# Peptides against a protein of PDB entry 4JHK, part 54

Target 1, 212 residues: chain A of PDB entry 4JHK
Amino acid sequence: EDYKIQSFDLETQKLLKTALKDPGSVDLEKVSSVIVDQSLKDQVFSREAGRICYTIVQAEAKQTNGSVFRRNLLNRLQQEFKAREETRKRSTQEWVCLVSFICNIFDYLKVNNMPMVALVHPVYDCLFRLAQSDALKNEEEVDCLVLQLHRIGDQLEKMNVQLMDELFNLLRDGFLLQEDLSSMGRLLLLEILEFRAGGWKLSDTAQKYYYS

## One batch from the design tools (peptide; aimed at target 1 N75 N112 V117)

Design b2_p26_6_s2 (made by RFdiffusion4, then SolubleMPNN; from b2_p26_6, 14 letters changed)
Fold by OpenDDE base, seed 1:
Structure b2_p26_6_s2 (fold): chain B 212 residues (1-212), chain A 26 residues (1-26)
Amino acid sequence: as target 1 above (212 residues)
Amino acid sequence: SEEEEIEEFNKKLDEEEEKAKKLAEE
């Protein structure tokens, strides 16, 4: 399987590959830290890191029935989440990478084949932050917001429809009332409004834009 | 507080797993 770890040096790649196959033989705290660090720097990796994490979690469960990796991962994720406003102020790129990573973990890392309830509010908190007026004027943040909603919006709605309604009220208001949106930002908001209204089903155009 | 509980990822996850285990045993 291709886990898209080419952005790491060869030594780290070896570490990750070993973690994927024999997690008991490596420092899983170090592995989790490396994954989180890279996810904050590389948007492509941030979008795919959940699959890697899921595989490591499954491998450890099968090998030792342990959850050391997941615990360390979530601890680090919690730390980054707590510092999210500071991260946003420091770097929009790191901020959207963080959001992408959290959403990706939510998407891939399941408990009994179900989304982790523990991450529902943190994910919504991130999306609500992206839906604020000061964020909607930034095309990079709008792109991140819309991308995550395309990927996990249907799952999030199933977890809490009230929060989703509130979120989309903000997006509607932003689309209709906010004057300093970019042209692309406005188009993206319109698209996501229509996407939800259509039952979270992708058009061919949307599929190409977000997943090709 | 609710906000503090939201930030306790592992704690909440542990609770989820315990609930799931209990339901599976019923």
Scores: peptide ipSAE 0.411, ipTM 0.794, DockQ to the pose 0.298
OpenDDE base, seeds 2, 3, 4, 5: peptide ipSAE 0.400, 0.391, 0.041, 0.407; ipTM 0.795, 0.794, 0.607, 0.802; seed 5 fails the geometry check

Design b2_p26_6_s4 (made by RFdiffusion4, then SolubleMPNN; from b2_p26_6, 14 letters changed)
Fold by OpenDDE base, seed 3:
Structure b2_p26_6_s4 (fold): chain B 212 residues (1-212), chain A 26 residues (1-26)
Amino acid sequence: as target 1 above (212 residues)
Amino acid sequence: SEEEEEERFNELLDEEERKAAELAAS
């Protein structure tokens, strides 16, 4: 499997590859920190991070029945989540990477083939922040919001339909009432409103765009 | 509050770890 870790230096790539195959032979706290740090800087990696993390979690469970990596990963995730407003003020790019990473972890780290309940509110909190008026005027934040809803919206709704209804009320109001949306932002909001109304079902063209 | 969010996350995380452990033991 290709985990798209070419953005790391060779030594760090070796560390990650070892963690994927023999997690007991590396410092899993360091591995988790490296993954989170890079996920905040690289949009492509933040999209792949969940799959990498899931593989390491499964490898450690199989090797030692341990959960050191998952514990360290989620602790670091929570630290970054708590500091999300400071991150947003510092860098919109790092903020949307953080949201992408959290959503990707939600998508891949399953417990008994189900999403982690612990991540439901953190994910919704991030999406609600992206749905505020000051964020909707920024096309980069709208892109992130719509992308995550395409990827995990159906799963999130199954976890809490009330929060999803409230979120989409904000998106509808933004689409109808907010004056400083970009043309693309407005189109994306309309598309995601219709996407949910259609039962979270993608066309072939949309499927390729969001999951290529 | 930030403390409330952290406490909620930790409680739910502990529950997920419990579920995972039970599954592994079954």
Scores: peptide ipSAE 0.240, ipTM 0.809, DockQ to the pose 0.248
OpenDDE base, seeds 1, 2, 4, 5: peptide ipSAE 0.192, 0.199, 0.212, 0.195; ipTM 0.780, 0.787, 0.795, 0.793

Design b2_p26_7_s1 (made by RFdiffusion4, then SolubleMPNN; its pose is not in this set)
Fold by OpenDDE base, seed 3:
Structure b2_p26_7_s1 (fold): chain B 212 residues (1-212), chain A 26 residues (1-26)
Amino acid sequence: as target 1 above (212 residues)
Amino acid sequence: SAKEKKELEELMKKNLKFEQELLEQK
């Protein structure tokens, strides 16, 4: 399959390709650092990084029965998560990239074919932050929120329906009561409210939009 | 609003314990 790594320089692309096929021959700490750094800057890559990470994890497990990459990745992820408010203050773009990356890791990086339970609350924390009034007025943050809910909302709800109910209460209130939403933001909130109400089922058109 | 910011802060404080759980699932 094709991995979207064209945003990296040629040397780094080579490093990543090697990590995907022969992880034992590269510095996996460096690889994890490069992936996280790029995920914070490139929204396209941030949305695809989970699949790349999963592939590297599987390759390392198969080749050496190791978990060096996953350990380094999660350590860095935890650091970035802890600093999320500072990141948001510094750059909205980096913040939404961080959220996208965390959600992507949740989506792809399974443990024994199960979602990582440890990521459930961190993901919800990010989504709840995006659901606050100061974030809902920013179309970029609303877009991120709605996109993640389209991609992993059904999985998250299965992990904790109570948190999902609370989250959507905030979204409903934002849609109904908040005055400074953009037109697109308001439409996105309405759409996601209806999406969940409809059982998290996408139309063919919506499928192409959110997963292309 | 100030009220919403306070609520967010309280929510974040409540969930701080989960920040340390990321590496617990081995």
Scores: peptide ipSAE 0.026, ipTM 0.525, DockQ to the pose 0.060
OpenDDE base, seeds 1, 2, 4, 5: peptide ipSAE 0.024, 0.024, 0.007, 0.024; ipTM 0.579, 0.569, 0.322, 0.537; seeds 1, 2 fail the geometry check

Design b2_p26_7_s2 (made by RFdiffusion4, then SolubleMPNN; its pose is not in this set)
Fold by OpenDDE base, seed 5:
Structure b2_p26_7_s2 (fold): chain B 212 residues (1-212), chain A 26 residues (1-26)
Amino acid sequence: as target 1 above (212 residues)
Amino acid sequence: MKEELEKLKKELEKNKKEEEELLKSK
């Protein structure tokens, strides 16, 4: 399989490749920290890191029946989540990368083919934060919000439909009532409202926007 | 905040145990 790790230096790439194939031969705490750090500064990587993490988790499980990587990863995620408001204040880019990464982990790291229940509320909390008025005026945050909902919205709704209803109430209010939205932001909100109403199915336009 | 963190820790531990049991069963 091809993993998008081109943003790392050659030494780190080698470390990651080794972790993917022989996780027992590397420091998995270091690997997890490297992945999280890169996910916070690289938008492309943060959106794909879940697949890499999944592979490492599976490789470690098969090799040693261990879960050192997963534990370290989730612990770091918990720390970053706790500091999410400070991260947002420091850098919108890092904030949206964090949200993207958490959502990506939610999407890929499943137990018995089910999402980890522990991540449901943290994911919703991040999305609710993106749905606040001060975030909706920032196109970068709106893009992140809408993208995650396209990717995992249907799964999240299955976990808690009440929270999803509340979230979309905020989005509807933002779309209808907030005046300082960008044109693109407003269009994205409209699209995601229609997307959910249509049963979480991508339109041709949305497909091109997010996957072209 | 602290309460939420503790809840998350408990849920993570639960998920960890579930994963371990799944791995043992295979």
Scores: peptide ipSAE 0.023, ipTM 0.483, DockQ to the pose 0.080
OpenDDE base, seeds 1, 2, 3, 4: peptide ipSAE 0.019, 0.005, 0.022, 0.017; ipTM 0.417, 0.325, 0.479, 0.434; seed 4 fails the geometry check

Design b2_p26_7_s4 (made by RFdiffusion4, then SolubleMPNN; its pose is not in this set)
Fold by OpenDDE base, seed 3:
Structure b2_p26_7_s4 (fold): chain B 212 residues (1-212), chain A 26 residues (1-26)
Amino acid sequence: as target 1 above (212 residues)
Amino acid sequence: KEEEEKKLKEELEENLKFEQELLESK
């Protein structure tokens, strides 16, 4: 399968392609750093990054029975997560990229076909932060929140329904009570409330929008 | 592999708990 890595220079593209096919022949720490760095700059790439990471993890497991890449990736992710408030203050764009990235890692890096339990709370923590009043007034953060819930909301709920209920209580209150929401922000909140109420089911049109 | 995965999970969980404790201490 093809991977969307045209945003990288040719040398880095070669590095990534080699990592995908022969991970034992490259510096997997460097590969993980490159992927994380780009994911923090490009939210669109963050989705692709999850798929790339999964492929590298599988390739390394098959080739050497190793997990060097995954370890380095998760260590870097942990560092970025710990610094998330500083990141948000510095750049809303980098913050929403970080949230998107961690959600995509949750979505793709599964163990025995199940999400990593250790990532459940970090994901919820990010989403809860986006659900605070100071974030809900920012349309960029609302866009990110709603997008992630469309992509992984059903999986997250299966992992912890109580946290999901609490999260949606905040979203409902924001929709009903917060005065400084943008018109689009309010519409997005309503849409996601209805989406969950409908059992996390998407129309064909919505499917293309969120998963194309 | 299973042992390494366990170690990674434990490390993440431990760090998250630590972060939460720091936030609550303020």
Scores: peptide ipSAE 0.026, ipTM 0.612, DockQ to the pose 0.057
OpenDDE base, seeds 1, 2, 4, 5: peptide ipSAE 0.026, 0.025, 0.025, 0.023; ipTM 0.612, 0.607, 0.588, 0.601

Design b2_p26_8 (made by RFdiffusion4)
Pose (drawn by RFdiffusion4):
Structure b2_p26_8 (pose): chain A 212 residues (1-212), chain P 26 residues (1-26)
Amino acid sequence: as target 1 above (212 residues)
Amino acid sequence: SEADEEVDQEVQDSLKDFTFTYDQYL
């Protein structure tokens, strides 16, 4: 029910609500464009846009059996994905928004009730970038890393275990060996090591140790 | 659906020869 579009211009709110009910009546290319655009600019929307994207994707399949919106969205995201390093240099905030959005799409938009394999390697590409030493020194990026691991880390491992394993080696390495990793960064990495080792669930005792 | 699968495959093919950040760890 709540797609979290309060950050949008009033006119665009109307456009988006219209696309949910009558996709054929609206420019789905423009619709996908304004969603990707806003997703890079607003953190709350970047971790929630998947809901509204899914609703529209399903509405188009139902109404016209088309997947034009899905297509425009995936191609526009692919373009942002390809420009990820440049976007990271320009704004850490935009980069973590891109990651959150891509991961939210992986979580919500399914293909025949299965994850989109087209996003498996791109998501690992993003999380490996966060696990690098120049990214781990920024609590903002560590926060982003562990948000995705909490949300789709389990799904991702099923699609590819080799990559999740090598990724968590970088997590242990940064934990033990890196010196400019902050206290908060250390707490976040330790929690995620326990989280994964426990089968992608938070133990009651870890809940007490790590979180208020 | 079939259309969704085709869209998914188009996106996957677009990155077939793409170089990922983790390629160095494999």

Design b2_p26_8_s1 (made by RFdiffusion4, then SolubleMPNN; from b2_p26_8, 13 letters changed)
Fold by OpenDDE base, seed 4:
Structure b2_p26_8_s1 (fold): chain B 212 residues (1-212), chain A 26 residues (1-26)
Amino acid sequence: as target 1 above (212 residues)
Amino acid sequence: SSSLEEVDQEIAESLKDAKYSFDKLL
């Protein structure tokens, strides 16, 4: 399987490749730090980071029954989540990368074949923040919100339908009532409203796009 | 595994604290 790690220098690429195959031979704390750092600044990588992290977690568990990588990853994620509002104020790009990364971690890192319960509320908190009026007026934030809901909305709803209902009430109100939405923002909100109403069902083409 | 569950629990508690702090900002 190919991983999108081209944005790293060659030394770091080698480190990541080694972590994927032989995690016991590398500093997994460093690996986790590198992955999080890059996920916060590279939108393309942030979408792939979950898959990479899952592979490393599984490889470490299989090789040494260890959890060093996962522990360090989640600790760093927690720190970034705590500072999410400051991140948003500093850089919209870093903020949407953070949300994307958290959502991808939720999507890929499973415990007992289930999403990590600990991430459910943090993910919703991020999505609710994107659903606020000050965020809905920013097309980049709307893009992020809609993309994540396409990818993990059905899973999130299964974890907490009440929060999903509340979230979509905000999105509906934004679509109908907020005056400073971009035309594209309105279209995206309408699409995601219809997507959920249709039972989160993707076409074959959309399935490949969102889950490849 | 028990180790992974322990980590998840610790993260969950810390994230609750972060949520509370965030709620004060809204």
Scores: peptide ipSAE 0.025, ipTM 0.595, DockQ to the pose 0.432
OpenDDE base, seeds 1, 2, 3, 5: peptide ipSAE 0.023, 0.024, 0.022, 0.023; ipTM 0.559, 0.537, 0.542, 0.552

Design b2_p26_8_s2 (made by RFdiffusion4, then SolubleMPNN; from b2_p26_8, 11 letters changed)
Fold by OpenDDE base, seed 4:
Structure b2_p26_8_s2 (fold): chain B 212 residues (1-212), chain A 26 residues (1-26)
Amino acid sequence: as target 1 above (212 residues)
Amino acid sequence: SASLEEVDQEILESFKDWKFSFDQYL
């Protein structure tokens, strides 16, 4: 299996590769920190990071029945989540990377083939924040919001349909009432409203766009 | 040794104190 880790230096690449195959031989706290740090810089990597994290979790479980990596990963995520407002103020890019990473972890780190229940509300918290008026006017935040809903919206709804209804009420209101949306932002909101209304199903073309 | 399911449950329970703020947007 090939992982997209070329953005790291060779030493870090070796660390990650070792963690993927022999997690007991590396500092898994360090590995988790490296993955989170890079995910906060690169949304593209954050998607790959979810897959990497899943593999490490499975490898550690198989090798030692341990959960050191997952504990450290989730602890770091919790810390970043708690600081999310400060992150948003400092850097919109880092903020959307954080949201993307949390959503990707939700998507990949399954528990008994089901989403982690503990991540449901944190994910919704992030999405609700992106659905506020001050965020909807920023195209980068709208892009992030819509992308995550395309990827995990159906799963989130299954976990809590009431929260999803409330979230989409905000999105509908933003689409209909907010005047300072970008043209693309408004189109994206309309598209995601229609996407959910259609049962979270995409055309083959749209599928490729959001999941390539 | 603990099963993967047992380990997962322990981890999930450890995050029950995760603070949420979405209520302010409802």
Scores: peptide ipSAE 0.055, ipTM 0.683, DockQ to the pose 0.443
OpenDDE base, seeds 1, 2, 3, 5: peptide ipSAE 0.049, 0.024, 0.025, 0.023; ipTM 0.665, 0.628, 0.635, 0.625

Design b2_p26_8_s3 (made by RFdiffusion4, then SolubleMPNN; from b2_p26_8, 14 letters changed)
Fold by OpenDDE base, seed 2:
Structure b2_p26_8_s3 (fold): chain B 212 residues (1-212), chain A 26 residues (1-26)
Amino acid sequence: as target 1 above (212 residues)
Amino acid sequence: SSSLEEVDEEILNSMKDEKFSFDSLL
């Protein structure tokens, strides 16, 4: 299994590999912190972190019936979420990485095979922030918004259709009324508007693009 | 959107009551 952990040093890679196979033998608080820290720095890792976390959670549950990793992970995620506006002001890159990470955690860490209800509002809050006019003019934020909606939009809508309607009202208004959108940003907004209107159905080509 | 306090409470409450059952699209 390739978890795309090549961005870590060798010692950290070993730590992560051990956590994936024998979570009881490592400091799972440290592991969770390392994963979150890297997810905030590396967009590629951020979008893969959910899968890594999923595997560690399962491994710990099977080995000890414990939830130390998930608890620590969610605690750290909560801290980062609370500081999201400060993160955005400091670094757009870290901000979009945070959004990507929280969306991937939502996607992979399910409770009783359902999305974690506690993450629904945090995810929407992030997406609503990306849908504000000051964010829509930034192509990097638009890219992030559209990517997440492609990945988890259908799931989010199932959890709360009213919030999704409100979100897409903002996106429509941005597309139609906001003058300082980039050409690409405008195209991306149009695409995602059409994507939802089409029932969140990805083509095979689009599937490869968004999930490669 | 929910207030930060409400979100925090929801997360904390979920941690108390959750059962482990996970699914993956991959």
Scores: peptide ipSAE 0.030, ipTM 0.561, DockQ to the pose 0.061
OpenDDE base, seeds 1, 3, 4, 5: peptide ipSAE 0.031, 0.024, 0.020, 0.018; ipTM 0.574, 0.617, 0.575, 0.560; seeds 1, 4 fail the geometry check

Design b2_p26_8_s4 (made by RFdiffusion4, then SolubleMPNN; from b2_p26_8, 11 letters changed)
Fold by OpenDDE base, seed 3:
Structure b2_p26_8_s4 (fold): chain B 212 residues (1-212), chain A 26 residues (1-26)
Amino acid sequence: as target 1 above (212 residues)
Amino acid sequence: SSSLEEVDQEILESLKDEKFSFDKYL
C-alpha cells in the first residue's frame, strides 16, 4: 500500500514507516501526535491519515495484540474535536483539515471490519457546522463539506438517514435562500444535492476527481 | 472495566455528546 507522507521530513517519514511495519519498536504516542499535528496542517495528508492509522492499528494488533496507538489517537481526537470552534476561529484551514481527518478516521478505522458507530454523531456534528450560514459563505468550508459527503455520505446515510435528511435540508435552504454564497459555493451545493438525489453515484469522471 | 477497548469506546461516546449549532434559514 502506498501512503502519502511526503509532507514530513525524512526522519519523521522513517518513524511512520517503522510504525507501519514494526509498531512495537517506536513510541506510538509520539506517532499518533505527529499524525494528528500534520493532519491539521496538510489537507492532502489529512485525507490519507485514516488509512495510515488503520494500518498501524492492524500492525500493532497483529504484533502485540496491543492498542496503544489507537488509544492515544482517540485521546488526541477528543481534544481536537472539543476545541473545534476555537480551531475554526483561529484557522479555517486547520478546521477543514480537522474535519477531513475525522471523516477519514470514520472511513478507514474499522473495528471487526465495521465502522465505529460512536463516530457517527461527531462526524455529523462537523458536517452540520459546515452547513451553517456562517460557514456556507466560505468557499473553503463548502469545499470541505462537499468533499466529505462525496467520500462518506453514502456510509453516513446508512448509519442515520434522519440526520442526513436534516443536513440536506440545511444545504437546500442554503442553496435557495442564502444570499452571500460564492458562485462556486452555490454550484457545489447544487451538485451535492443532485448527487444524493441520484443515490450517491458518481460518473467515472467524477469518481476520478474526488478520489484522486 | 479498564480494558483499552472499553476506554476507547468511552472516549468515542464522549465525542458525540457535543452539541452543534442549528439555525434554519426559514
Scores: peptide ipSAE 0.130, ipTM 0.660, DockQ to the pose 0.385
OpenDDE base, seeds 1, 2, 4, 5: peptide ipSAE 0.039, 0.024, 0.035, 0.024; ipTM 0.546, 0.636, 0.609, 0.619

## One batch from the design tools (peptide; aimed at target 1 L74 M116 A118 P122)

Design b2_p27_3 (made by RFdiffusion4)
Pose (drawn by RFdiffusion4):
Structure b2_p27_3 (pose): chain A 212 residues (1-212), chain P 27 residues (1-27)
Amino acid sequence: as target 1 above (212 residues)
Amino acid sequence: VAHELAEEVSWADLVDAQKETLDALAD
């Protein structure tokens, strides 16, 4: 029900609500463009855009059996994904938004009730980038890292365990060895190590230790 | 290989291929 589009221009809100019901009536290329554009600019929308993207993808399949919107969306995201390092230099805020959005799409947009394998490596590419020492020194990026691991970390491991294992080695390494990792960064990494070791769930006691 | 696919091949095309493979298996 709530796609979290309050950040949008009033005209665009109408465009988006229209695409949900009658995709054939709207320019799905323009629609996908305004969604990707806004997703890089607003944090709340970047972690929630998957809902509205899925609703539109299903609406097109139902109405016209087409997947044009899905296609435009994936190809535009692939372009942003390819330019990820440049975007990170320009704005950490935009980069964490891109990762949150890509990961939200991996969570919501399914292909025959299965995850899109096309996004497995790209998501790991993003999370490995967050696990690097130059990224871990920024609580903003650590926050982004652990948000994705909480949300889709379990699904990702099923698709590829080797990568999740090597990724968590970098987490342990940064935890023990890195000195400019902050107190909050340390709390966030420790919680995620316990989270994964516990089978991607938060124990009652960890809930008490880490969170208000 | 996964890196080359992610950089050089359309994600949309990969997703279509995945759907077609899953439909064929279900049939």

Design b2_p27_3_s2 (made by RFdiffusion4, then SolubleMPNN; from b2_p27_3, 12 letters changed)
Fold by OpenDDE base, seed 5:
Structure b2_p27_3_s2 (fold): chain B 212 residues (1-212), chain A 27 residues (1-27)
Amino acid sequence: as target 1 above (212 residues)
Amino acid sequence: SARELALNVSWADLAEKQEEELKKLAE
């Protein structure tokens, strides 16, 4: 089983590989910090990071019945979340990476194969922030929003359909009323509206229409 | 509110609590 960790230096790669197999033998706080740091720089990596994190959590649980890694990871993530507005002001890229990472953690880091309840509202808060008018005008933020909804929208809806309805009301309003949306942004919003309307699925024809 | 609680409580603690509760249900 291979994990995409080529972006790290060799020493860090070794650390991560060891954490995946023998988490008790490494500093799990350091491991979590490294993963979070990289995830805040690379949105693509954040998805892989989710998978990596889950594997480490499972490995630690099996090895020591502990949850040190998850604790450290979630503590750091919560810190980043608390500072999310400052992050957004500093760097849109880091902000969308943060959102992507928290969504991927929600997607992969299950608790006994169940969604982590603790992350439901934080995830929605991030998505609601992306759905605000000042964010919808930024294509990078729209891309992030749509991507996350494609990945975890169905799961989130199951956790709280009322919040999802409210979120999509904002998206509909943004689609219809936001004057400074890019053509691509508007197209993406329309697509995601159709995506949910179709039960979080799109036909192949629709997929090609929006993403060809 | 549930939202306020989720934002003010340690996510790590909540995750552990959820894990414990789920384990109890499975036993």
Scores: peptide ipSAE 0.621, ipTM 0.892, DockQ to the pose 0.834
OpenDDE base, seeds 1, 2, 3, 4: peptide ipSAE 0.619, 0.619, 0.620, 0.619; ipTM 0.891, 0.891, 0.892, 0.890

Design b2_p27_3_s3 (made by RFdiffusion4, then SolubleMPNN; from b2_p27_3, 14 letters changed)
Fold by OpenDDE base, seed 2:
Structure b2_p27_3_s3 (fold): chain B 212 residues (1-212), chain A 27 residues (1-27)
Amino acid sequence: as target 1 above (212 residues)
Amino acid sequence: SARELALNVPWSELAEAQEKELEALAA
């Protein structure tokens, strides 16, 4: 399987591969740390990191019945989440990577094949932040917001439809009232509004209209 | 609030609790 770890150096790649096969033989705290660090810097990896995390979690559970990796991962992730406003001020790129990573962890890191309840509000908090006026004027943040809603919007709605309704009210307001919203941003917001209205589905024709 | 409490509790502990809860129900 391809876990998009090409951006890591060879030594770290080896570490990650060993963690996948024999998690008990490596420092899982270090493994979690490097994954989080890379996810904050590499947009491509941040969008897929949940897959490797889930695999490591499962491997450790099977091998030792332990959860050292997940504990360290979530602890570090929670620390980054707490500092999210500072991260946003420092680097929009790192901020959107953080959001992407958290959303991807929510998507893949299931607990007994169920969504991790602990991440529901944090994910919504991130998306609500992206839906604020100061964020909607930034194309990079709009792209991130729309991408996450495409990926996990249906799952999030199942967890809390009220928050999703509130979120989309903000998006509608942004679409209609945000003066400094770019034409592309406006188009993306319109698309995601239609996407949800269509039951989190989009026709091929519509997709071409908005993204080609 | 429940939301505030959830945000201030370690996510790792919540995940472990969720795991145990389902195991108890299956059991």
Scores: peptide ipSAE 0.625, ipTM 0.894, DockQ to the pose 0.764
OpenDDE base, seeds 1, 3, 4, 5: peptide ipSAE 0.618, 0.620, 0.618, 0.620; ipTM 0.889, 0.890, 0.889, 0.891; seed 4 fails the geometry check

Design b2_p27_4 (made by RFdiffusion4)
Pose (drawn by RFdiffusion4):
Structure b2_p27_4 (pose): chain A 212 residues (1-212), chain P 27 residues (1-27)
Amino acid sequence: as target 1 above (212 residues)
Amino acid sequence: SKNEEILEFLEEKSEEDFEEFMEEMDE
C-alpha cells in the first residue's frame, strides 16, 4: 500500500500511481528513469523503491504480458552500477543509496519466484567495496553494508557461498586489524558476525546487547 | 592478492551474467 513516494513532485506522484494500474498508458521508460533518479537522491526511497517497482512489473505482465519497464529499470541500474566508483567519489550518500536500491531490487523483483541471478555478482561487487578499509572507516558505508546483510544476506549466501565467506573474512580482518574503524563501526561489524554465525538471525541476548 | 582476484572476478561476472539474463528476456 505505501510505496513511500512522498518525496516526489506532485506531478510525478500521479505518473507513478498511474503506472501501477495502467502501465500501458504511461511512458515506462520515463517512469523507470524517474524512479532510478530519485532512488539515488533520497535514502528512504532507495531502501523501499522495490515495492513500487515490483507492483509495476507485475502490472505490465498482467496487462500486456510485457517486461519493458523491468528492462528499462535493469539497464538503467546496470549503468549506475558500472559507474559506481565515480558516483562514490562524488557523493557517499548517492553511493550508499545506489547499493540500497540495487539490494532492494534483488529482494523484491523475483523471476519465477526465484532471485535474479543477474544481480548476485553485482551485489557482492557492492558489498565487497563497502568491506574495504577505505570504506569501513566511514560509519555511513558500514551502516549500508550491514543493512544489506541483514535484509538479503541470507538469500545471497544461498546463491553463492564462496563469495559470502571471503566477504566475511574482510569483515573479521577490518574488525581486528584496522585502527581507524570507529566504535560504532566496531559494534556494527561484531553484530553482523554474530548474525551470520547464528544463521542470519538475531539472538535475544544480542538484541539486548547491541540495540536499544 | 586473493581480494584483488575476487574483485576482478566480480567485475567480469557482473557483466556476463547481466547480458545473459537480458538475452533470456528477449527469448

